Peptides against a protein of PDB entry 3PBP. Designs and how they scored, part 56

Target 1, 203 residues: chain A of PDB entry 3PBP
Amino acid sequence: LNEKDLNLILNKSLVMYESLDSTTDVIVKRNVIKQLQFVSKLHENWNSRFGKVDIQKEYRLAKVQGPFTINPFPGELYDYTATNIATILIDNGQNEIVCVSFDDGSLILLFKDLEMSMSWDVDNYVYNNSLVLIERVKLQREIKSLITLPEQLGKLYVISDNIIQQVNFMSWASTLSKCINESDLNPLAGLKFESKLEDIATI
Target 2, 203 residues: chain A of PDB entry 3PBP as posed
Amino acid sequence: LNEKDLNLILNKSLVMYESLDSTTDVIVKRNVIKQLQFVSKLHENWNSRFGKVDIQKEYRLAKVQGPFTINPFPGELYDYTATNIATILIDNGQNEIVCVSFDDGSLILLFKDLEMSMSWDVDNYVYNNSLVLIERVKLQREIKSLITLPEQLGKLYVISDNIIQQVNFMSWASTLSKSINESDLNPLAGLKFESKLEDIATI

## One batch from the design tools (peptide; made by RFdiffusion4, then SolubleMPNN)

Design b2_p8_4_s2 (from b2_p8_4, 4 letters changed)
Fold by OpenDDE base, seed 1:
Structure b2_p8_4_s2 (fold): chain B 203 residues (1-203), chain A 8 residues (1-8)
Amino acid sequence: as target 1 above (203 residues)
Amino acid sequence: SVTVLDIN
């Protein structure tokens, strides 16, 4: 955590708070308010000189986030089980793609388009929990592991059987990053969400 | 944090 990240989280928390109204669910209100309180206190207590923050005990009892929904979910994958998950940075900010592998050899690339607070006091906190399906890549191999390299934006390495493959999605992820950062969706028009798959090594 | 994925 650094000052830039803290400011980003604070801004996100403020936006969430400002979205609340009289019709908002009580559980959502409580979580968003607590989120803002938490981040605000962190910001107030931030020691930039030492990069330290004291966290009060009351905020240590956060619950597991989720469940998350995948939309649309590929119908074929109902018969299969997820095996691995990875997050891949697409820019030097905090924009990420979520990748999930399945035991049929499929990779799904997912985007979280909405901000979600931490779950503070309830199990199965469900608000802004949707993941958008961007692409399904069918490898038709048993996926053993997913590897990401922080210095390589928009790249995922897939280890299966005797091969290491690279999935490169920067062809579209760079545009997506721009859209997010500029709050302009126009560049997505006509964009093809097709990742490049390459064999890297035999093992 | 741990995330649980559900399918819709």
Scores: peptide ipSAE 0.016, ipTM 0.575, DockQ to the pose 0.049
Fold by OpenDDE base, seed 4:
Structure b2_p8_4_s2 (fold): chain B 203 residues (1-203), chain A 8 residues (1-8)
Amino acid sequence: as target 1 above (203 residues)
Amino acid sequence: SVTVLDIN
């Protein structure tokens, strides 16, 4: 396995993931996700093993910032516009949930399957990544801002016109974190992805 | 599907 081969595998795995939709069989989805996670970890191990790689300085500190494809995308949200975005840590590592709000009052919680922090082959640099839809929370209000606190894992504060609400997704995010860290997807089987919504303060 | 250009 060389750098070129690794990038090819990454690219192939990404293309496979991007082809997933609501009609794709659940078993196929799980296999593709598992493959991506495996390749991602392999990539991390590759980096750790060789230490300094001849990567152009411009890429040393640059994460792949996008574009990111959201899959599946809720059909209803095609009529609406995204308003806010935030990232929330779910553990003390690097695992994060991406949150996007829409002007219909929806909040979607997304997971980035691949951490393509480094591309080893500039010629095959992957600029596109995928985000998995985990949950849609319908708040039915205008979302003004999304706030996160670094010391509060798996919590998102949603600011609307007259209220601050907390979205707590640790009920499932703790399991997700474990699955990622242990490279075992089995605990995700049958997991209910339902966050807790709590009113914090009236504005 | 929707593409997000920046997640930060």
Scores: peptide ipSAE 0.019, ipTM 0.506, DockQ to the pose 0.048
Fold by OpenDDE base, seed 3:
Structure b2_p8_4_s2 (fold): chain B 203 residues (1-203), chain A 8 residues (1-8)
Amino acid sequence: as target 1 above (203 residues)
Amino acid sequence: SVTVLDIN
């Protein structure tokens, strides 16, 4: 966590708070308010010299978020098991894609399209719990591991028994990043979500 | 739908 990230989280928390109205669910209101309180206190107590902040006990008792849903989910993958998960940054503003591999050799690229508060008071906090399926990449091989490099935006390395492959999705992820950062979805119209697969090395 | 836990 750095000052830039803290400011981003604060801004997101403020926007989330401002979205509350009289029709918002009480549980959501409570969590969003507590989120803003937490981040505000963090910001007030932030020591930029040391990158430290004290977190009071009341905020250290956050609960598990989710479960999350994947939509749409490829029907054929119901017969298979997820094997690996990775998070890939698509910009320097902490926007990310989630990748999940399956034992049929598929990769699914997922995006969380809605902001969500932490779960503070309740279990199974599922408000805005959706992940959007962007792309399915079929490798048709056993995937052993997923590797990401922080300095390489929009790139995923897939390790199989005898090969390392790179999945590069910046062709569409750059546009997605722009849409997120500018809060404008218009550039997504007509965008092809097709990643580039390249063999990197034989192992 | 398939459900997953948050990884963040």
Scores: peptide ipSAE 0.021, ipTM 0.567, DockQ to the pose 0.059
Fold by OpenDDE base, seed 2:
Structure b2_p8_4_s2 (fold): chain B 203 residues (1-203), chain A 8 residues (1-8)
Amino acid sequence: as target 1 above (203 residues)
Amino acid sequence: SVTVLDIN
């Protein structure tokens, strides 16, 4: 955690707080408020010299978030099991794509379109728990591992038995990043969500 | 849709 990241999560927490209204569920309100309180205290107590914050015990008892839903979920994948998960940075603002592999050799690329607070006091916190399916890449290989390199935006390396392949989705992820950062979805209209698959090495 | 556990 650094100051930039702390500011980012503070801003996100503020936006979530500002989205609360009379129709918002009480559990959601409680979690969003707790989130803002937590991040605000972190910000207040931030030691820039050491990059450290003292986190009070009350905030260390956060629960697991989720479950999450994938929408739409490819029907054929109901018969298969997820094998690996990775997050891939698409910009320097910490926007990420989530990738999940399946034992049929498929990769699904997912986007979290809504911000979600931590679950502070309830199990199975499910507000804004949707992941959007962007693309399915069919490798038809046994996927052993997914590797990402932080310095390589929008790239995923897939390791199988005898080959390393690169999935490059910056063709669309650059536009997505712009849309997120500018809060404008218009550039997504008509965008083709097709990643480039390239063989990197035989092993 | 399919349910997935916490990815964080």
Scores: peptide ipSAE 0.021, ipTM 0.573, DockQ to the pose 0.057

Design b2_p8_4_s3 (from b2_p8_4 with K8N)
Fold by OpenDDE base, seed 5:
Formats: structure tokens, C-alpha cells, sequence
Structure b2_p8_4_s3 (fold): chain B 203 residues (1-203), chain A 8 residues (1-8)
């Protein structure tokens, strides 16, 4: 955590708070308010010289978030089990894609399109808990592990039995990043969400 | 915080 990240979280928390209205669920209101209180206190207690934040004990009692839903979920994958998860940066502004592998050799690339608070008071906090399916990549291999390199944006390395493959999704992720950062969805029109698969090494 | 995933 650095000052830039803290400011970003503060801004997000403020936007969430400002979006509250009379129709918002009471549990959501409480969690968003506590989120803003937490981040505000973090900001107040920020020591830029040491990159440290003092966190009060009450905020260390955060609960589990989720469950998270995947939409749309590929019908074929109901018969299979998720095996690995990874998060991949798509820009230097901390926008990320979530990748989940399945035991049929599928990779699903997911995007969290909505901001959410931490769960503070209740278990199974589910507000804004959706993940959008962007792409399904079928490797038809047993996936042993997923590797990401922070310096390589929009790239995922997949380790199977005897091969390392690279999934490169910057063809669409660069446009997605732009849309997020500029708050303009127009560039997504007609965009093909097709990643490039390349064999890197035999092992 | 930790996250639990589910499918729909």
C-alpha cells in the first residue's frame, strides 16, 4: 500500500457512499459507511515517510466477502471443478482480470465491473458480487498451475503436464483498460475478446 | 478480506 493506492481507495469509498439512497439495503448502507470510516481513518493515520498505516482493532474483524457469482456461466462447466485462480494486471492503474481454471482444461477470464466494500458486520456479504465472463479459453490439457508476472501486463502462463503456454489477452484488455480509465464504453463496441495462445517451452 | 466463489 502506498499513498496513491490509499487515495484511490478513498475516492472509491467516497463514490460508493455518495451512491447510497433511500432504496439502498440497510446492510449495504452499513457496510459502505464503515468502509468510508475505515479508509478515512487510514488516510488520517497515514505516515508517508515510512509507508505505514495504523489500523484500529475494530477494523481487523472484517468478515468473508462473497459468494461471488460468474455471469454468464458456461453450461458445460457445471460438470467440472475449478482448480486454480489467478489475478492479472492489465494496466498500471491496478485494473485486473481474474482467471479461473477448470479440470476440463478450460480457462475463464473474468472482470469485476462493480466496486464493493469489505464485509464488516455480516458474513456472506453479497452486494455487487458479480463477475462478468469475458472469455473462455479451452486448452484441453490438465492445468497444474497458473503463473503471472507483475511486469508483464495482460499475460498468463499456464503450466500443464509437459508444456508452458502463454495466454496473451492484451488485444482486448488494452481497450478495456482505456474504457475503465476514461469511463467510456464506446470502444468496446465490436471488440473481439479473443486471446492469443502461444507455446513457450516444453518441460 | 477473503472471497468465496460460486457459480450461477
Amino acid sequence: as target 1 above (203 residues)
Amino acid sequence: SVTIFDVN
Scores: peptide ipSAE 0.019, ipTM 0.594, DockQ to the pose 0.049
Fold by OpenDDE base, seed 1:
Structure b2_p8_4_s3 (fold): chain B 203 residues (1-203), chain A 8 residues (1-8)
Amino acid sequence: as target 1 above (203 residues)
Amino acid sequence: SVTIFDVN
């Protein structure tokens, strides 16, 4: 946690709060308000000199977020089980892609396009819980593990039985990052969402 | 931690 990250979270929380209206669900209102209260207090108590914050006990009872929805979901994957999950940074602004592997050897690359508050009061808080399917990569191998390196943006290492492969999605992720940061989706028009797969090592 | 996905 640093001041920059805290400011970002505060701004996001404010935007969520400002989106509330008379038609908003009561559970959503409570969670968004609690989110803003938490972040605001956190910001007020932030000691920039020491990078320390005291968190009040009342905010320690947050619930697990989710479930999440994947849209669209590949129909073929209903018959398969998810095996691994990883998050991959695409820029230094904390934009991330979520990757999920399946036991058919598929990787799905997902993007969370909506901001979500923490779940404070209820279990199974599902507001803004959608993930957008960007790409499906079929490796046709048993995926044992997913590895990410924070210093390597937009790269995922996939470990299978006899091989380590790199999935590089910076060809499109750089454009996505730009779109997010500039709040302009125009550059996504006509963009091909195809990652590069390379063999790195035999094991 | 376990993350649960609902499928649409």
Scores: peptide ipSAE 0.022, ipTM 0.618, DockQ to the pose 0.044
Fold by OpenDDE base, seed 4:
Structure b2_p8_4_s3 (fold): chain B 203 residues (1-203), chain A 8 residues (1-8)
Amino acid sequence: as target 1 above (203 residues)
Amino acid sequence: SVTIFDVN
């Protein structure tokens, strides 16, 4: 956690709070308010010299987020089980892609198109819980683990029994990042969502 | 955090 990250979280929390209205579900209101309260307290107690904040016990009891809905979901994957999950940064502004692997050797690359708070109050918090399917990558391997390197944007390392492969999706993720940051979807028109797969090492 | 996925 650094000052930049804290400011980003604060801004996101404020935007979520400002989106609340009379029609918003009471559970959502309560959760978003708790989110803002938490981040505000963190900001108030932030010590830049030490890079430390005191987190009160109340906020250490965050609950599980989800379930998340994936749309569209590939029909053939109903017969398979998810095995791993990772988040990959696509820019320095904390935009991320979520990757989920399946036991058929598929990777799905997902985007969270709506802001969601932590679950502070209820289990199975589901407000703005949609994930958009961007791409399915078929590796046809048993995926053991997913590794990301924070300094390597838009790259995912997939470890199987005998090989390490790199999935590079910056061909489209750079455009997506621009669209998010500029709040303009026009550059997505005609964009091909096809990642590059490369063998890195045999193990 | 822990995340649970559902599919539709």
Scores: peptide ipSAE 0.021, ipTM 0.606, DockQ to the pose 0.049
Fold by OpenDDE base, seed 3:
Structure b2_p8_4_s3 (fold): chain B 203 residues (1-203), chain A 8 residues (1-8)
Amino acid sequence: as target 1 above (203 residues)
Amino acid sequence: SVTIFDVN
């Protein structure tokens, strides 16, 4: 965590707070307000000299978020089991894609399209709990592990028994990043969500 | 639908 990241989180929390209105659910209001309070306290307590923040006890007892839903979910994957999960940064603003592998050799690339506060007061906080399916990549092999490198944006390494493959999705993720950062979805129109698969090494 | 829990 650095000052830039903290400011980003603060801005996101402010935007969430500003989105509250008289029709917003009370539980959502409480969580968003608590979120803003938490981040504001973090910002207040930020020591730029040491890169340290003190977190008060009242904010250290956050609850589990979710459950989350994947939409749409490929029907055939109901017969299979998820095996690995990874997050991949797509820009320097901490936007990321979630990747889940299945035992049929499929990879699904997912995006959290709505901002969500932490769960502070209630279990099973489900407000804005959707993940959007962007792409399914079929590798037709047993996936052993998923590896990401923070310095390599939009790249996922898939390790199987005998091969390391790279999935590169920056062809569309750069556009997605722009849409997120500019709050403009227009560039997504007509965009092809097709990642590039490349063999990196035999093992 | 498939359900995921965030454990963060």
Scores: peptide ipSAE 0.031, ipTM 0.619, DockQ to the pose 0.054

Design b2_p8_4_s4 (from b2_p8_4 with V7I K8N)
Fold by OpenDDE base, seed 4:
Structure b2_p8_4_s4 (fold): chain B 203 residues (1-203), chain A 8 residues (1-8)
Amino acid sequence: as target 1 above (203 residues)
Amino acid sequence: SVTIFDIN
């Protein structure tokens, strides 16, 4: 946690709060308000000298986000089970790709196109819980772990029994980052969503 | 599970 990240979360929380109206579900209203309260308190209690924040006990009891829907979901993956999940930064503004592995050796790269609050008091919080499928990468091996490196944008390391592979998706993620940051979808037109797979090491 | 807001 740093001041930049805190400001980003605060701005997102404010935008979500401003989107609330009389038709918004009561559970959504409660979660969005609770998040804004939490982030506001964090901001108020931020000590930049020590990089520390006091978090009240009530906010440490947040619930797990999800479940999420994936659209479109590859039909053949209904016969398989998800095994790992990771988030990968694609820029310095905290835009992320979500990656999920399956026991058929597939990786799906997902984008969260709608803003979602943390769940504060409800299990299985479901509002703006859609993920967009960007790419499916077929490795045809058992995936043991997904590793990310904080200083390496748009790179995912996949560990299997006998190999470490790198998935590099910056070929399209740089364009996606630009689209998000500039609020312009035009650069996505004609973009090929194909990641580069490279063998890094044999185990 | 996924955490949308990383506050670490």
Scores: peptide ipSAE 0.011, ipTM 0.510, DockQ to the pose 0.083; fails the geometry check
Fold by OpenDDE base, seed 1:
Structure b2_p8_4_s4 (fold): chain B 203 residues (1-203), chain A 8 residues (1-8)
Amino acid sequence: as target 1 above (203 residues)
Amino acid sequence: SVTIFDIN
């Protein structure tokens, strides 16, 4: 945790709060308000000199977030089981792609297009829980592990029985990052969402 | 953290 991250979370929490209106579900209102209160208090108590913040006990009982929806979900994958999950940074602004592998050898690349609050007091808190399917990569291998390197943006290493492969999606992720950061989706028009698969090493 | 996916 650093000041930059805290400011980012505060800004996101403020945006969520400002989106509330008379028609918003009461559970959503409660969670968003609690989120803003939490982050605001953290910000007030932030000691930049020592890089420390005190968290009040009332906020420590946060619950698991989810469930998340994947849209659209590939129909073929209903018959298969997810095996691994990883998050990959696409820029230095904390934008990430979520990757999920399946036991058919598929890898799906997902984007969280909406911000959500923590789950504070309710189970199965569902708000802005959608993940957008960007790409399905069919490796046709048993995926043992997913490895990411923080210094390598938009790259995922897939470990299978006999091979390590790199999935590089910076061809489109750089444009996506720009769109997010500039709040302009126009550059996504006509963009090809095809990652590059490369063999890195034989095991 | 644990994330649960609901597929629809």
Scores: peptide ipSAE 0.021, ipTM 0.598, DockQ to the pose 0.047
Fold by OpenDDE base, seed 5:
Structure b2_p8_4_s4 (fold): chain B 203 residues (1-203), chain A 8 residues (1-8)
Amino acid sequence: as target 1 above (203 residues)
Amino acid sequence: SVTIFDIN
């Protein structure tokens, strides 16, 4: 965590707070308010010299977030079980893709399109808990593990019994990153969400 | 850990 990241989280928390209205659920209001209070206190207590923040005991009692939803969910995957999860950076602005593997050899690439507060006082906090399905990659093999490298944007390494494969999704992720950063969705029109699969090594 | 569900 650095000052830039802290400012980003503060701005996001402010935007969430400003979106509250008379129709907003009371649990959401409470969590968003606590989120803003937490981040504001973090910002106030930030020591830039040491990169340290004092976190009060109250905020260390945060609860588990979720469940999350996937939309659309591939119908075929109802018969299968998720095996691994990874997050992959697509730019230096901390935009991420979530990847989930299944025991049929499928990978789903997901995007969290809505900002969500932490859960501060309730279990199973579900506001803005959606994940958008971008792409399904079918490997047709048993996936043992998912590996990401911090210096390699938009790349996922998939380890199976006898092979390491690279999934490269920067063909579309670069456009997605631009859309997010510029708040312009027009470049997504007609974009093909097709990742490149490449064999890297036999094992 | 987080549980994920289908919404369709």
Scores: peptide ipSAE 0.020, ipTM 0.627, DockQ to the pose 0.047; fails the geometry check
Fold by OpenDDE base, seed 3:
Formats: structure tokens, C-alpha cells, sequence
Structure b2_p8_4_s4 (fold): chain B 203 residues (1-203), chain A 8 residues (1-8)
């Protein structure tokens, strides 16, 4: 956590707050307001010299977010079980792709297209609870683990019984990052969401 | 649908 990150989450929280109107659900309003209050207090209490923030007890009892839905979900994966999950940074602005593996050897790459506040007051906070399926990669291997390196943007390492493979999705993720940061999705039109798979090492 | 809970 640094000052830049605090400024980013403050800005996000302000944008969410500004999006509230008379038609917004009361539960959503409460959560967004609480989110802004929380982040504002964090920012106020930020000690740049020590890189520390004190969090008041009232904000340490947040509830579980979700459930989340995946859309569209590949029909054939209903017969299989998710095995691993990883989050991969696609830029230095903390935009991320979520990857889930299945026991059929599939990887699904997911994006949360809607900003969501933390759940403060209620269980099962489900507002803006969608994940978008971007790509399905079929490895046809038993996936043991998923590894990410924060310094390596848009790269996922997949460990199976005998091989380490790299999934590189920066071919499309760089465009996605730009779209998010500029709040313009037009550049995604016609973009191919095809990641590169490379064998890294035999194990 | 597959359901995920965010614990963050």
C-alpha cells in the first residue's frame, strides 16, 4: 500500500459515490457511502513517512462479497469442477484478470467489468456481481497449480505433472487496460482474445 | 452458473 494506491481507490470510491442517484437501491447507497467514508479516513490517516494507515474497528468487519456469476459460462464446464484460481495484473493501475482452472484442463480468463464496493452491512452483497468470460484456453492437462508474478504483467504460469507452461494474454490485455483507464471500450471492437501458450520447462 | 465469493 502506497500513496498512489490510496489516491486510486479514493478516486474510484468518489466515482462510485457520484454515480448514486434517487433510483439507486438503498443497500447500494449505504455500501457506497460506507466505502467512501472508509477510504477517506484511510487517506486522512495515511502516514507517508512510515507507509502506514490505522484502520478503525468499524471498518474491519466487512462482509463477504458475492456470489459472483460468470457470463457466458461454457456449457460443457457444468460437468467439471474448478480447481485453482489466480489473479493477474495487466497494468500498474491495479487492473486485473481472474483466471479459474477446471479439472478438464480448461482455463477461463475473466474480467470484472463493473466496479463494486465492499460489503459492509449485509451478507451476500450482489450488486454488480458479474464476471465476463474473455477467453477459454484448453490445455488438456491436469492442472496442479497456477502461479503469477506481480512484476510480469499479463502472464500466468500453469504447472502440470510434467511441464510448466506460460499463458501470455498481453496481446489483448494491453488494449483492455487502455480501455479501462480511458473509460472507452471502442478499441475492443474486433479485437481477438487469443492468448499465447508457451512451454517453459519440463519438470 | 458458477458461483464465486470474493473474500477480499
Amino acid sequence: as target 1 above (203 residues)
Amino acid sequence: SVTIFDIN
Scores: peptide ipSAE 0.030, ipTM 0.611, DockQ to the pose 0.056

Design b2_p8_5_s2 (from b2_p8_5 with N8Y)
Fold by OpenDDE base, seed 4:
Structure b2_p8_5_s2 (fold): chain B 203 residues (1-203), chain A 8 residues (1-8)
Amino acid sequence: as target 1 above (203 residues)
Amino acid sequence: SVTIFDVY
């Protein structure tokens, strides 16, 4: 965690807090408030020189987020098992795509369109737990691993038995990034979510 | 994105 990331998380936490109203579920309110309190304390205690923050015991007991839903979920993938997960940056603003591989050789590219707090008090915290399916890429290979390089935006390296392939989704991710950053979804209309698959090396 | 913290 760096100062930029901390500021981003603080801003996100503030936005989440500001979205709370009288109709918001009590569990959600509690989690969002704790999130903001936690991040605020982190920010106050942030020492950029040492990159160290003391975290109080109360916040070390954070629980696992999820389960998550994928919408729509490809019907064919119910018969297959997820094998790998990776997160890919699409811009310098920390917008990310979640990629999940399956044992049929499919990759699904997912976007979390809603912000979610950490789970602080409850197991199976499910508020804003939806992931949007953007694209399914069929490699027709057994996927061994997914590799991302933070300096390479919108690129995913897929390692199979005999080949390293690059999935490049900047064709649409640049537009998506712009839409997110500008809070304008209009440019997504008519956008084709088709990634480019390229062979990088034979192994 | 999903916010995840590494707590040490």
Scores: peptide ipSAE 0.009, ipTM 0.463, DockQ to the pose 0.077
Fold by OpenDDE base, seed 2:
Parts: sequence; C-alpha cells; structure tokens
Structure b2_p8_5_s2 (fold): chain B 203 residues (1-203), chain A 8 residues (1-8)
Amino acid sequence: as target 1 above (203 residues)
Amino acid sequence: SVTIFDVY
C-alpha cells in the first residue's frame, strides 16, 4: 500500500458513498459506509515516512466477497474447472483485467465493469458482482501457472510443462483503458478483442 | 477479502 493507492481507494469509496440514495439497499449502504469509514481511518493513520498504516481490529473481519458472475459464460466451460486466476494491469491508473484459466486449456479475460465495496457486514455480498467476458483464448495446453510482470502492462505469461507463452492484449486494452479513464465508451464500438499469443521459450 | 466465482 502506498499513498497513491490509498488516495485512489478513498476516491472510489467517496464516489460509491455519493451514489447512495433512499432507494439503495440497506446492506449496500452499510457496506459502502463501512468502507468509507475504513479508508478514512486508514488515511488518518497513514505514515508516509514509513509507508505504513495501522489497521484497526474491527476492520480485519472483512467477509467473503461474491459470488461473482461471469457473463456471458462459455457453454463449454461448464464441464471444466478453473485452475488459476491472475490480475493484469492495463494502465498506471489501477485498471486491470482478471484472467482465469481452466483445465481445458482456456483462458478467459474478464473485466469488472462496476465498482464493488468490500463485504464488511454480511457474507456473500453480491452487489455489483458481475464480470464481463472480454475474450476467450484457447491454448490447448495444461496451464500450470499465470505470471504477470508489473512493468509489462497488458501482458500475461502462461506457464505450461514445456513452454512459456505470452498473451498480449494491449491491442484492445489500451482502448479500454482510455474509455474507462475518459468515461467514454464510444471507442469500444467495433473494437476487436483479439489478443496476440506468442511462444516465448521452450522449457 | 476472499473472492468466490459462480457461473451463470
């Protein structure tokens, strides 16, 4: 955690709080308010000199978030099991893609289009729990691990028994990042969501 | 927090 990240989380929490109204579900209100309180207290206790924050005991009891829905979900994957998960940054503003591998050798690239608070009060907090399927990449290999490098935006390294492959999705992720940052989705119209797959090394 | 995925 750094000051920049803390400020970002604070801003997100404020935006969520400001979106609350009389029609908002009570559970949502509680979670958003609790999150804002948490982040505000963290900000007050931030020690920039040491890069440390004290987390009060009451906030260590965060609950499980989800379940998350994936939409659309590829029909073929109902017969398979997810094996790995990774998050890949697509810009320096903390926008990220969620990648999930399956035991059929598929990778799905997912985007969380809605902001979600942590679950503070209840288990199975499901407000804004959707993930949008952006792309399915079929590697036809047993995926052992997913590796990301912080200095390499929009790149995922897939480790199999005999090969390291790179999935590069910056062809579309740069546009997506711009759309998010500018709050303009128009550039997504007609965008082709096809990642580049390259063999990096044989092992 | 822990995240759980469900399929729909």
Scores: peptide ipSAE 0.024, ipTM 0.584, DockQ to the pose 0.049
Fold by OpenDDE base, seed 1:
Structure b2_p8_5_s2 (fold): chain B 203 residues (1-203), chain A 8 residues (1-8)
Amino acid sequence: as target 1 above (203 residues)
Amino acid sequence: SVTIFDVY
């Protein structure tokens, strides 16, 4: 946590607050207001010299976020169980792809297109809980683990019984990152969302 | 953190 991150979170929280109106659900209003209060206090109390902040007890009682929805969800995966989850950075601005593996050997690559506050009040806070399905990669292997390396943007390492494979999605993620950062979706038109799969090592 | 997915 640094001052830049705090400013970013504050700006995001302010944008969420400014989006509130008379028709907004009361639970959403409470959570967004509490979010802005928390971040504002955090920013106010930020000690730049030491990089430390004291968080009051009332803000340490946040609830679990979710459930999250996946849209669209592949119909065949209803019969299978999710096994692993990983987040992969696609740029230095903290944009991320969420990856979930299933016991059929599938990987789904997901994007969070909406900002979500922490859950401060209720369990099962679900406002802006949608994840967009970008790609399904079928490995047809038992996936034991998912590994990411912070220095390697847009790369996921999949460990199976006898092989380590790399999923590289920077072919499209670089464009996605640009679209997010510039608030321009035009470059996504006609973009092929197909990751590159490579064998890295046998084990 | 724990994330729970609901499927539609």
Scores: peptide ipSAE 0.025, ipTM 0.604, DockQ to the pose 0.046
Fold by OpenDDE base, seed 5:
Structure b2_p8_5_s2 (fold): chain B 203 residues (1-203), chain A 8 residues (1-8)
Amino acid sequence: as target 1 above (203 residues)
Amino acid sequence: SVTIFDVY
């Protein structure tokens, strides 16, 4: 965690707080308020010299987040099991894609379009828990692991028994990043969500 | 953190 990331989380927490109204669920209100309180205290007590903050006991008792929902979910994948998960940055502003592999050799690329607070006092906190399916990539092989490199935006390395493959989705992720950063969805119209698959090395 | 996925 650095100061830039802390500022980003603070801004996100403020936006979530400002979105609260009379119709918002009480559990959501509590979690968003506690999120803002936590991040505000972190920011106030941030020691830039050491990159350290003392976290009060109350905030160390955060609960597990989820469940998260994938929408739409490919019907064929109900018969298969998820095997790996990775997050891939698509820009320097901390926008990311979530990638999940399945034991049929499928990769699904997912986007979280809504901000979600941590779960502070309840289990199964589900507000803004939807992940949007962007693309399904079929590798037709067993996937052992997913690797990302911090210096390589929009790239995922897939390790199988005998091959390393690169999935490159910057063809559409650059446009998505722009849409997020500019709060304009117009550039997504007609965009093809087709990643490039390349063999990198034989193992 | 721990995350659980659900689908519909």
Scores: peptide ipSAE 0.025, ipTM 0.599, DockQ to the pose 0.048

